# Designs tried in a protein design run: peptides against a protein of PDB entry 5EG6. Part 40

Target 1, 151 residues: chain A of PDB entry 5EG6
Amino acid sequence: RLRSQTVSTRYLHVEGGNFHASSQQWGAFYIHLLDDDESEGEEFTVRDGYIHYGQTVKLVCSVTGMALPRLIIRKVDKQTALLDADDPVSQLHKCAFYLKDTERMYLCLSQERIIQFQATPCPKEQNKEMINDGASWTIISTDKAEYTFYE

## One batch from the design tools (peptide; aimed at target 1 K58 G65 L107)

Design b1_p27_8_s3 (made by RFdiffusion4, then SolubleMPNN; from b1_p27_8, 15 letters changed)
Fold by OpenDDE base, seed 2:
Structure b1_p27_8_s3 (fold): chain B 151 residues (1-151), chain A 27 residues (1-27)
Amino acid sequence: as target 1 above (151 residues)
Amino acid sequence: SLDPSKIRELPYLRLSEEQLERVRKAS
């Protein structure tokens, strides 16, 4: 289970005041649970408890203090993001980060860049939308001595 | 290659030292 803590993820890196991609570097970030009605800003209130899919989170670079906009962490099933999943976040599964209050924009890896990329609706499955591989992320808690994950 | 029409630049914020300290303590 995931809680407000320090985490690491592949391909997401901060250098020179910018977010960028690196296949050889793992970025270290704070992930923090926010209230659903928390406004955007450089200051925010962190909530206690385990993070569930569908909840709002902040990602903050542990080194530079650079922060991404409010994100909704969503469960990934193959190449789709699940819109209604609400179980606790598992580090054994990939997740997606929806940019809150956007038109299906997700945090996405594209070559050397970190971008927003628009998901495609699933006409026959309203609770899903299609994301590309670059929008699927693996999160690893840095406070664990041993970990196992699947790519 | 990705569809350019579906790509947007990623905005970001720089936290204040005070907020960063709060984040560190909460972790």
Scores: peptide ipSAE 0.361, ipTM 0.831, DockQ to the pose 0.661
OpenDDE base, seeds 1, 3, 4, 5: peptide ipSAE 0.315, 0.338, 0.323, 0.344; ipTM 0.803, 0.818, 0.808, 0.819

Design b1_p27_8_s4 (made by RFdiffusion4, then SolubleMPNN; from b1_p27_8, 14 letters changed)
Fold by OpenDDE base, seed 3:
Structure b1_p27_8_s4 (fold): chain B 151 residues (1-151), chain A 27 residues (1-27)
Amino acid sequence: as target 1 above (151 residues)
Amino acid sequence: SLDPSKIRELPYYRLSEETFKKVKEAS
């Protein structure tokens, strides 16, 4: 199970004041659960509890203090992001980070760059969006005392 | 290759030292 804590992310890294992709090392970030009505800003209120898909989170680089905009963490099924999943986040599965209040923009890896990339609506399934392969992320808790598998 | 019309730059900012300290303590 995932809660407000330190996590490691594959490919997501901060160096030289910029977000970029690194195949050599994992990036370390603080992930914090926010209220759904939390506004964008430097200061934010952290909620307690386990993080569920569909909830708003804040990612902050543990080294530099660089922060990303508010994100909605979403469950991934193959090449699609699920819009209505609300179960606890499983560290056994990849996830996607939707940039809140955008037109289907997701945090995405493109070669050495970290960008926003727009998902495509799924014509046959309204509760899914087709995402790029680079928009599927692996996150791992660095706090082994709190680390648990969810199946 | 990616469709350039679907690409946007990623915005980000650095937290103040005070805020960053609070973030660390909450983790």
Scores: peptide ipSAE 0.612, ipTM 0.933, DockQ to the pose 0.627
OpenDDE base, seeds 1, 2, 4, 5: peptide ipSAE 0.557, 0.546, 0.608, 0.570; ipTM 0.919, 0.917, 0.932, 0.922

## One batch from the design tools (peptide; aimed at target 1 H32 V46 D48)

Design b1_p28_1 (made by RFdiffusion4; failed a check: the pose's geometry)
Pose (drawn by RFdiffusion4):
Structure b1_p28_1 (pose): chain A 148 residues (1-2, 6-151), chain P 28 residues (1-28)
Amino acid sequence: RLTVSTRYLHVEGGNFHASSQQWGAFYIHLLDDDESEGEEFTVRDGYIHYGQTVKLVCSVTGMALPRLIIRKVDKQTALLDADDPVSQLHKCAFYLKDTERMYLCLSQERIIQFQATPCPKEQNKEMINDGASWTIISTDKAEYTFYE
Amino acid sequence: SIHETLVALISGEVTREEWEELSKTIPE
């Protein structure tokens, strides 16, 4: 959110985008700290904590973003040292692992990476673009099938 | 075994009540 500004992470036309009309449900998988980038990867069980490496995989298309470090957000900053459990409706930032402070970010409907600004005396913090702050929530679905 | 969880990501901050209303009109 930038209420009219609300956009959702969604996959269509073979791309991830920030949609104002539809939202995708993504598997969030924990990865070990030393797992490498690839189309094939190993996932682990457990509750998701800030500072951990994750893969987001579209439940509909199966496409995935690169490895991300999920980080806690305080106002406009990513807290790199935070390690508590990720909870419902928490604000999060996703650092693209092995990049120069590049975060998952929206620019209107577009999904891009955007570089964070290092903080002056507080070097466990990085300033992030408003489009790099994401609210996370678990999802579910009900399905009914009938025929005349 | 892996216990899989589905999540939705929304730009910025969103409250629980707002999500309940939004998810009624904005489909998956």

Design b1_p28_1_s1 (made by RFdiffusion4, then SolubleMPNN; from b1_p28_1, 12 letters changed; failed a check: the pose's geometry)
Amino acid sequence: MIKKKLVALISGELSEEEFKELSKVVPR

Design b1_p28_1_s2 (made by RFdiffusion4, then SolubleMPNN; from b1_p28_1, 11 letters changed; failed a check: the pose's geometry)
Amino acid sequence: SIKKVLVALISGEISEEEFKELRKVVPE

Design b1_p28_1_s3 (made by RFdiffusion4, then SolubleMPNN; from b1_p28_1, 11 letters changed; failed a check: the pose's geometry)
Amino acid sequence: SINKRLVSLISGEISEEEYEELRKVIPR

Design b1_p28_1_s4 (made by RFdiffusion4, then SolubleMPNN; from b1_p28_1, 12 letters changed; failed a check: the pose's geometry)
Amino acid sequence: MIKKKLVALISGEISAEEFEELRKVVPQ

Design b1_p28_2 (made by RFdiffusion4)
Pose (drawn by RFdiffusion4):
Structure b1_p28_2 (pose): chain A 148 residues (1-2, 6-151), chain P 28 residues (1-28)
Amino acid sequence: RLTVSTRYLHVEGGNFHASSQQWGAFYIHLLDDDESEGEEFTVRDGYIHYGQTVKLVCSVTGMALPRLIIRKVDKQTALLDADDPVSQLHKCAFYLKDTERMYLCLSQERIIQFQATPCPKEQNKEMINDGASWTIISTDKAEYTFYE
Amino acid sequence: STSLKSDTGGPTLVTEASSDRSLSYTPL
């Protein structure tokens, strides 16, 4: 959110995008700290904590973003030292692992990476673009099938 | 459905989807 500004992470036309009309449901998988990038990867059980490495995988298309470090957001900053459990409707930032402070970010409908600004005296914090702050919530679905 | 808990019942190899390949999970 930038209420009219609300956009959702979604996959269509073979790309991730920030949609104003539809939202995707993504599996969030925990990875070990030393797992490497690839189309094949190993996932672990457990509750997701800030600072951990995760893979987001579209439940509909199966496509996935690169490895991300999920980080807690305070106002406009990513807190790199935060390690508590990720909770419902928390504001999060996703650092693209092994990049120069590049975060998952929207530019209108587009999903891009955007570099964070290091903080002056507080170096456990990085300033992030408004499009790099994401609210997370668990999802569910009900399905009914009938025929005449 | 999705949650804030990663649960596959144990370590699992995940193969991503492509134009001709579907998403799969292989228990280890």

Design b1_p28_2_s1 (made by RFdiffusion4, then SolubleMPNN; from b1_p28_2, 11 letters changed)
Fold by OpenDDE base, seed 2:
Structure b1_p28_2_s1 (fold): chain B 151 residues (1-151), chain A 28 residues (1-28)
Amino acid sequence: as target 1 above (151 residues)
Amino acid sequence: STSLVSDYGGETLVREASETKPLEMIPL
């Protein structure tokens, strides 16, 4: 018989001035496109246009105004982040958020916490980095947000 | 606006915990 595995779902959320991963609550966020040379800070210039993989973005909570550091949004294939994908971001594909100017650090959940997870280089494929499940995200519209547990 | 969701297995997160760091957040 095939083995079954339990899959849990968590949402990015802001509570008490901190980002966390909630199984019961979801946050509403704006993903702002930045210039590649935009500096880190509380103030930033937003670019118009469609977001592509490989571009720099700011993730901002619509309720609290809390933001994450500058991120590079990357396409995910299975358990790997693609370093050279540059097509338009699609809700049909999972994505990963590389923390800009770090050594392979990605936005990741660990239980209820939001952390940085260091990806491992893929030895056979230089254009890929190996990530864990908690570093793989799906972008969803807030009007259709729901959580599901699979047992 | 958008939201971010992740599907995860509990055991995978525990095994990879040693390769994680706290996330610095920026208030606007």
Scores: peptide ipSAE 0.313, ipTM 0.727, DockQ to the pose 0.073
OpenDDE base, seeds 1, 3, 4, 5: peptide ipSAE 0.292, 0.312, 0.290, 0.233; ipTM 0.711, 0.731, 0.713, 0.633; seed 1 fails the geometry check

Design b1_p28_2_s2 (made by RFdiffusion4, then SolubleMPNN; from b1_p28_2, 14 letters changed)
Fold by OpenDDE base, seed 4:
Structure b1_p28_2_s2 (fold): chain B 151 residues (1-151), chain A 28 residues (1-28)
Amino acid sequence: as target 1 above (151 residues)
Amino acid sequence: STSLVSDYGGDAKVIEASETKPFQIIPL
């Protein structure tokens, strides 16, 4: 019987001043909601409330304080990011992180590295962008770390 | 192996922005 190689789940983690994906360690990140007009910087004004798709967020490591650039959280449909979705974001649901003010760059996992992947426009659907498999993410509270994710 | 990741419309709690509650960010 061909044993399927079990791929271990990876987690976003900060080590040595860099973001990476670890199979052994996971980072705890605060998700801050920003105004749409908030500029990039180390200091930012945050908003309260539930996060909706299309909104700008900052992911900040709880340990190091390091943050990713401003991201727009987008809804994912299969291998496409929806540009006009605005419903609330739920834990354990699929999402994509668009790097704000870029040419369709999305946060992407490539092996152990976190990179930017450029999405391509969807033919015939202007409200969608094609992303690769590594550009889909899910969010879960640390108190729910008991959840086991299998690929 | 079963994935616990839910599609849209599933029973999941809405994410509230918080300075006090951290999250895991997991690639799929």
Scores: peptide ipSAE 0.461, ipTM 0.805, DockQ to the pose 0.047
OpenDDE base, seeds 1, 2, 3, 5: peptide ipSAE 0.431, 0.430, 0.418, 0.418; ipTM 0.789, 0.789, 0.777, 0.777; seed 2 fails the geometry check

Design b1_p28_2_s3 (made by RFdiffusion4, then SolubleMPNN; from b1_p28_2, 11 letters changed)
Fold by OpenDDE base, seed 1:
Structure b1_p28_2_s3 (fold): chain B 151 residues (1-151), chain A 28 residues (1-28)
Amino acid sequence: as target 1 above (151 residues)
Amino acid sequence: STSLVSDTGGDTLLREASETKPLELIPL
């Protein structure tokens, strides 16, 4: 499957109390590692250690404190999110953010909006879900020397 | 801290045709 030709690059950003996709501004976020059984809420317990694909995380804007619902960070292979990858998150790989406890909904960029995009099952590959490019994210760390991601 | 980058492109129509919902945000 071919990836779509990139027209523009967008950054996740918070403005006016909303998440949006900006071509001009980028937000700095904390990605907090949660226990798999952590409930949804404004208060949560953060775990230490390297974040691995398949784990539950909270994305929190470092400036505003605005957060997304609990996400499962998943490894991306081309146009698919991998459901069973569990290696450490690496900046060398694209990732997708599954909205936990949803029907295959992923954090997705649609023009200037941030939406939930429903992934399509891969009938012949149960460990994969088809996503679009807008649901494929690149993590940029403030530490340029680090290839692995941790809180 | 981290930043997240994504790209838009030729899959826009596919994206729009797919089932989508607004994101609900949780203020901390």
Scores: peptide ipSAE 0.252, ipTM 0.637, DockQ to the pose 0.063
OpenDDE base, seeds 2, 3, 4, 5: peptide ipSAE 0.202, 0.130, 0.068, 0.094; ipTM 0.675, 0.645, 0.641, 0.641; seed 2 fails the geometry check

Design b1_p28_2_s4 (made by RFdiffusion4, then SolubleMPNN; from b1_p28_2, 14 letters changed)
Fold by OpenDDE base, seed 4:
Structure b1_p28_2_s4 (fold): chain B 151 residues (1-151), chain A 28 residues (1-28)
Amino acid sequence: as target 1 above (151 residues)
Amino acid sequence: STSLVSSYGGDSLVIEASETKPFQVIPL
């Protein structure tokens, strides 16, 4: 016998009018770049172009139209979210979604639930916040996802 | 890797995360 630590992957999904983390189904989401001064609401003005870390985004379910609150997408380094990174976001690289205008709350999965996880400040690095694994997300285009998951 | 573009053009995304589970005993 061998002791092994396994990893459980879940996908952001909308079911029954709620966001949840599904192990079987993935949702197809639009990510809309917003202005930094865009207010929270069902209606928002979107910008075109490459998304950079530190920018405000809206995640919208392509099927239901349901959206999460405004998020700031942040770069992840190991188990920390970087607060000052501003380079272009790359797919397949880990990122974190800070809930805008909160006290270090990040979008996080916990088993089947989508929750807010409060990051802990890094004692010696003010430009970093400690997050857990469930708050470290990977973004994949649906075309690539289909290739990866169904072929 | 591909740079992430705002879905202004209608491209959709899958968003996933992983949790580490407790140690399990597996057969050799």
Scores: peptide ipSAE 0.533, ipTM 0.854, DockQ to the pose 0.133
OpenDDE base, seeds 1, 2, 3, 5: peptide ipSAE 0.530, 0.521, 0.520, 0.530; ipTM 0.855, 0.849, 0.849, 0.852

Design b1_p28_3 (made by RFdiffusion4)
Pose (drawn by RFdiffusion4):
Structure b1_p28_3 (pose): chain A 148 residues (1-2, 6-151), chain P 28 residues (1-28)
Amino acid sequence: RLTVSTRYLHVEGGNFHASSQQWGAFYIHLLDDDESEGEEFTVRDGYIHYGQTVKLVCSVTGMALPRLIIRKVDKQTALLDADDPVSQLHKCAFYLKDTERMYLCLSQERIIQFQATPCPKEQNKEMINDGASWTIISTDKAEYTFYE
Amino acid sequence: SELEERIKWYEENRSKGFGPQSTFSHTF
């Protein structure tokens, strides 16, 4: 959110995009700290904590973003030292692992990476673009099937 | 078919607390 500004992470046309009309449901998988990038990767069980490495995989298309470090957001900053459990409707930032402070970010409908601004005296913090702050929530679905 | 098997694999090995946590279904 930048209420009219609300956009959702979604996959269509073979790309991740920030949609104003539809939202995707993504599996969030924990990865070990030393797992490497690839189309094949190992996931682990457990509750998701800030600072941990994760893979987001579209439940509909199966496509995935690169490895991300999920980080807690305070106002406009990513807190790199935060390690508590990720909770419902928390504001999060996703650092693209092994990049120069590049975060998952929207530019209108487009999903891009955007570089964070290091903080002056508080070096456990990085300033992030408004489009790099994401609210997370668990999802569910009900299905009913009938025929005449 | 390979894609459906892959999605099911990710569904079974999903982490706790977020994403598609449940699905209810009924047939008439």

Design b1_p28_3_s1 (made by RFdiffusion4, then SolubleMPNN; from b1_p28_3, 16 letters changed)
Fold by OpenDDE base, seed 1:
Structure b1_p28_3_s1 (fold): chain B 151 residues (1-151), chain A 28 residues (1-28)
Amino acid sequence: as target 1 above (151 residues)
Amino acid sequence: SELEKKLEEYRKNRSEGFGLVSKAEYYE
């Protein structure tokens, strides 16, 4: 049988007590900057300052309060996550969320599911890891999200 | 960047959240 390739655009969302990828609904998340030495937990201390790539962050659902484990936000170039980028996070760039203290695991969508995707080291570029499209995220403001939601 | 400013304002005011969008390809 011939296969057809499809592209699915989805939002990170919390429903039924779980993170999932929704094509119709979007969740608003707080992005908290943490100290690099902040321990994992539901309670954490937020630090001030602009978020830069390479820093540790917490994503918290604004509605449910559910949070993902500590993440390192990384800059994405094409299909690679940059390990050494440290410039301020920009909406002009895609980003990836590395699950801190894992073996190259990144927050990834797979159809309706939110999973961990293991990045592959780049053989010739030690400062990069190869990720799939589902692990490449675009940060949008709530106004943009709302507009998209109601289209 | 605009995001930087918004993120900073969020930390100060806790008034705004952000959405995350991604896409994936699959065969069906």
Scores: peptide ipSAE 0.342, ipTM 0.735, DockQ to the pose 0.091
OpenDDE base, seeds 2, 3, 4, 5: peptide ipSAE 0.328, 0.302, 0.311, 0.260; ipTM 0.719, 0.703, 0.707, 0.650; seeds 2, 3 fail the geometry check

Design b1_p28_3_s2 (made by RFdiffusion4, then SolubleMPNN; from b1_p28_3, 14 letters changed)
Fold by OpenDDE base, seed 3:
Structure b1_p28_3_s2 (fold): chain B 151 residues (1-151), chain A 28 residues (1-28)
Amino acid sequence: as target 1 above (151 residues)
Amino acid sequence: SELQERLEYLEKNRSKGFGLISKAETYY
C-alpha cells in the first residue's frame, strides 16, 4: 500500500480526556521532578531543584490536571536516547521521555496520536537506544508556542 | 553564562508550564 509521507510539527495536547498530537493547539504542562523511588499514583511528592537527565518526572496538563505515567527524561543525540547523561535539562537540547519500568518504551507522536514507541538497542553503543523523530521532544516556554521549530 | 541564564529561566517558569513539541510523521 502506497502512502504519502509528510513531516509536521505537532504539540502535545489534551482534549476530550485524552492526550493527542495537535498541529494547531498546544497544551501547557507542568514538569514535576520526583524522587527516583516515587511510586506510581495520582498523588505524588514534587521535589525542588534543576531537573537533570535521567531523573523521574511527571507531566501534568495545566488545564485538565491529567497526567502521564512516571517518565524518565533522557537526553537525545540525533536519533538516539542517551542512557547515562545526567547534566541539567536545557531547552537547547532535545529530550525523550522513557516510560518508567517498561522495556524501552518512549512517549512518541504518530500522526495525531500519542503512542509508546519501543526503542531499539544500539549494538555498538550500550549507553544509547535508537528512537524515531516522533519520540524526540523539544521543551518550549508558553510564550514561544507560536513559533515553528526545525531540527 | 548564557547556559546558566537559560537554566534559570527554565526553573523560574516551571510553575507556569511548558509546551512540548515534536516532529510527527504523517501518512496519507
Scores: peptide ipSAE 0.453, ipTM 0.810, DockQ to the pose 0.086
OpenDDE base, seeds 1, 2, 4, 5: peptide ipSAE 0.165, 0.093, 0.371, 0.252; ipTM 0.750, 0.604, 0.742, 0.665; seed 2 fails the geometry check

Design b1_p28_3_s3 (made by RFdiffusion4, then SolubleMPNN; from b1_p28_3, 13 letters changed)
Fold by OpenDDE base, seed 3:
Structure b1_p28_3_s3 (fold): chain B 151 residues (1-151), chain A 28 residues (1-28)
Amino acid sequence: as target 1 above (151 residues)
Amino acid sequence: SELEKRLEYYEKNRSKGFGLVSKAETYY
């Protein structure tokens, strides 16, 4: 079976009560810092301070209030997620969102869908996990609730 | 320092919303 492949830029967005990957619209999300021992739930306690790689966060849609499960934000180096990076999160670097308490599952774009992608251990580097491009995110700042982009 | 600049930037933007963008592979 021969399959053709294309790559497109997509944004995390909430529509119709669901998270999806939009090529034309992006949602604005709040990134809330949690304690490492914070339990999963719709109600959570937010910590003050700067977010560092390796810390637990909640992504909450600014419009709908819908949230993803607890995530660990990790620094990305090329196509690998760094497991031991702990410097402050920077928009100058790509990041990955590890689904907390899973076996190497990361938030990932696949076509129009948001999925969990299982990272592969890096054989020669124990502090790295191999991810695909869809699991590598760029953070863009915004004061708008929603932005529409046309290609 | 570079670290200080990054921290200052984060502090200024922490109350704002953030967008997330990535590259999605599509197979046909």
Scores: peptide ipSAE 0.341, ipTM 0.735, DockQ to the pose 0.088
OpenDDE base, seeds 1, 2, 4, 5: peptide ipSAE 0.330, 0.336, 0.365, 0.330; ipTM 0.731, 0.714, 0.738, 0.711; seed 4 fails the geometry check

Design b1_p28_3_s4 (made by RFdiffusion4, then SolubleMPNN; from b1_p28_3, 14 letters changed; failed a check: too like the target's own chain)
Amino acid sequence: SELKKRLEYYAKNRSKGFGPISKAEYYE

Design b1_p28_4 (made by RFdiffusion4)
Pose (drawn by RFdiffusion4):
Structure b1_p28_4 (pose): chain A 148 residues (1-2, 6-151), chain P 28 residues (1-28)
Amino acid sequence: RLTVSTRYLHVEGGNFHASSQQWGAFYIHLLDDDESEGEEFTVRDGYIHYGQTVKLVCSVTGMALPRLIIRKVDKQTALLDADDPVSQLHKCAFYLKDTERMYLCLSQERIIQFQATPCPKEQNKEMINDGASWTIISTDKAEYTFYE
Amino acid sequence: STHTVTVLSSSEDEVVSSLYSNSSTTLP
């Protein structure tokens, strides 16, 4: 959110995009700290904590973003030292692992990476673009099937 | 004339995503 500004992470036309009309449900898988990038990867059980490495995989298309480090957001900053459990409706930032402070970010409908600004005296913090702050919530679905 | 509607299946509260990582999740 930038209420009219609300956009959701979604996959269509073979790309991730920030949609104003539809939202995707993504599996969030924990990865070990030393797992490497690839189309094949190993996931682990457990509750998701800030600072951990994760893969987001579209439940509809199966496509995935690169490895991300989920980080807690305070106002406009990513807190790199935060390690508590990720909770419902928390603000989060996703650092693209092994990049120069590049975060998952929206630019209108587009999903891009955007570089964070290092903080002056507080070097466990990085300033992030408004489009790099994401609210997380668990999802569910009900299905009914009939025929005449 | 008569019409019959047959219910084929139903499910509720199926978790699609969570804050728990389950390694046995079947991916598409």

Design b1_p28_4_s1 (made by RFdiffusion4, then SolubleMPNN; from b1_p28_4, 13 letters changed)
Fold by OpenDDE base, seed 2:
Structure b1_p28_4_s1 (fold): chain B 151 residues (1-151), chain A 28 residues (1-28)
Amino acid sequence: as target 1 above (151 residues)
Amino acid sequence: MEREVIVLSYSYNVVTSSLYSDSKTVLP
């Protein structure tokens, strides 16, 4: 098995009507909390509150208005997504975005592309799914964009 | 209230604030 190359920091971005991963430009996104029973669509009801792991969210580009499908934000432990974590989301910690109502598909960075990555079940740890580094994300507020980031 | 976020891969930062959803945010 070939070793994965070290990847520099990349940002979720929208360009030309498509989501992509840019090393030079970052997109600003609204993260909207949805009800668990909210249906998929361009129109949705946003809820108030602190976002917790396990909740359903929508990421919407602040410039273009383009949105990703409904996501469940999950806590990351090393290279695994935790299925039952429910504490408040912290910008300090890594997270994963599960594509709601899919077979373990996660939002993933692959070079310049944004793809879906299928997580592998952990037979011995039923509350975890194995993800790759490209499916591990960090969230920061836009007012902190001038901070230095590390790999 | 902070509503906009930047989603990063292969990065780490020291921001410790929690994320808050605001229902008054303009929808596309």
Scores: peptide ipSAE 0.198, ipTM 0.660, DockQ to the pose 0.154
OpenDDE base, seeds 1, 3, 4, 5: peptide ipSAE 0.151, 0.046, 0.148, 0.112; ipTM 0.556, 0.522, 0.646, 0.634; seed 4 fails the geometry check

Design b1_p28_4_s2 (made by RFdiffusion4, then SolubleMPNN; from b1_p28_4, 12 letters changed)
Fold by OpenDDE base, seed 1:
Structure b1_p28_4_s2 (fold): chain B 151 residues (1-151), chain A 28 residues (1-28)
Amino acid sequence: as target 1 above (151 residues)
Amino acid sequence: PTTVVVVLSYSYNVVTSSLYSDSKTVLP
């Protein structure tokens, strides 16, 4: 598969039936918009449309078909996840993936592992939750020239 | 600092650079 030309970047990847973060390998994922009331499962109905922050999405590995649990994609401001942002998701912004129906659990990188990280409430800002850098994701597309890859 | 990246396939509008969900996407 394609390898990264940078060691300062880690990519979401599936290997050995598990999600992990690789500095060398990357997985290509489909992102699917779901209804807010869509149940958890391997089968789900995909909706058409531009994805907005606050909406429920599924990330599915294009190679293995493995999927993460339902996620709510949230806008990131510095080291905080915004709970009430609802504008369209853009490559210009970092995002966080809240594990739906959890107690502030976010998809997070820890070394080479993908874990759930519990965000800390912001005492003075109820519309924000504090996340770490490993929970702040950059989204890129395979047809975008933001990063260089080679086989 | 480490950059954490998720690479998406066929999920962006090339004109608007916005994330787009397509129900016609074939799932593995």
Scores: peptide ipSAE 0.440, ipTM 0.849, DockQ to the pose 0.163
OpenDDE base, seeds 2, 3, 4, 5: peptide ipSAE 0.101, 0.330, 0.159, 0.306; ipTM 0.642, 0.761, 0.672, 0.771; seed 4 fails the geometry check

Design b1_p28_4_s3 (made by RFdiffusion4, then SolubleMPNN; from b1_p28_4, 9 letters changed)
Fold by OpenDDE base, seed 5:
Structure b1_p28_4_s3 (fold): chain B 151 residues (1-151), chain A 28 residues (1-28)
Amino acid sequence: as target 1 above (151 residues)
Amino acid sequence: STTVVVVLSYSENVVTSSLYSDSSTVLP
């Protein structure tokens, strides 16, 4: 497999009550597994266990308590999100965060901003949606924050 | 290219290669 060093990194961060992507600072987040039928809200019931692709999660800032809307974590294959993957999610493996109950909207980086990006259906592959690079996230733990990344 | 990263906190938990949800980390 061919690899190249990543030019730059940006981290999900909360500042001034807003989510953004910072090159200088990172937020430490809790990832909470929810039931598939859990409603949107500030209060939610968290399940214990290993997270699998296709499951509903909440990302909560450990400092501010601010949370993103409910997300479905999906496996990424190149520039596509897989809709039917259900294996356990591993750290460092790229993933996508689908905004639950939207029309193919994914959490995406645009410069320093966190936006929603609409994925395009794959005409010949019904189990895939096309995303851009900004919608392909890398998940690490705090002890890995100083690592360099390759693509 | 740019790598966009989410840093997860496992300060109170055993760090594993797989993502784990812990209800004890729910903020009041």
Scores: peptide ipSAE 0.567, ipTM 0.890, DockQ to the pose 0.152
OpenDDE base, seeds 1, 2, 3, 4: peptide ipSAE 0.487, 0.551, 0.232, 0.563; ipTM 0.841, 0.881, 0.707, 0.886; seed 2 fails the geometry check

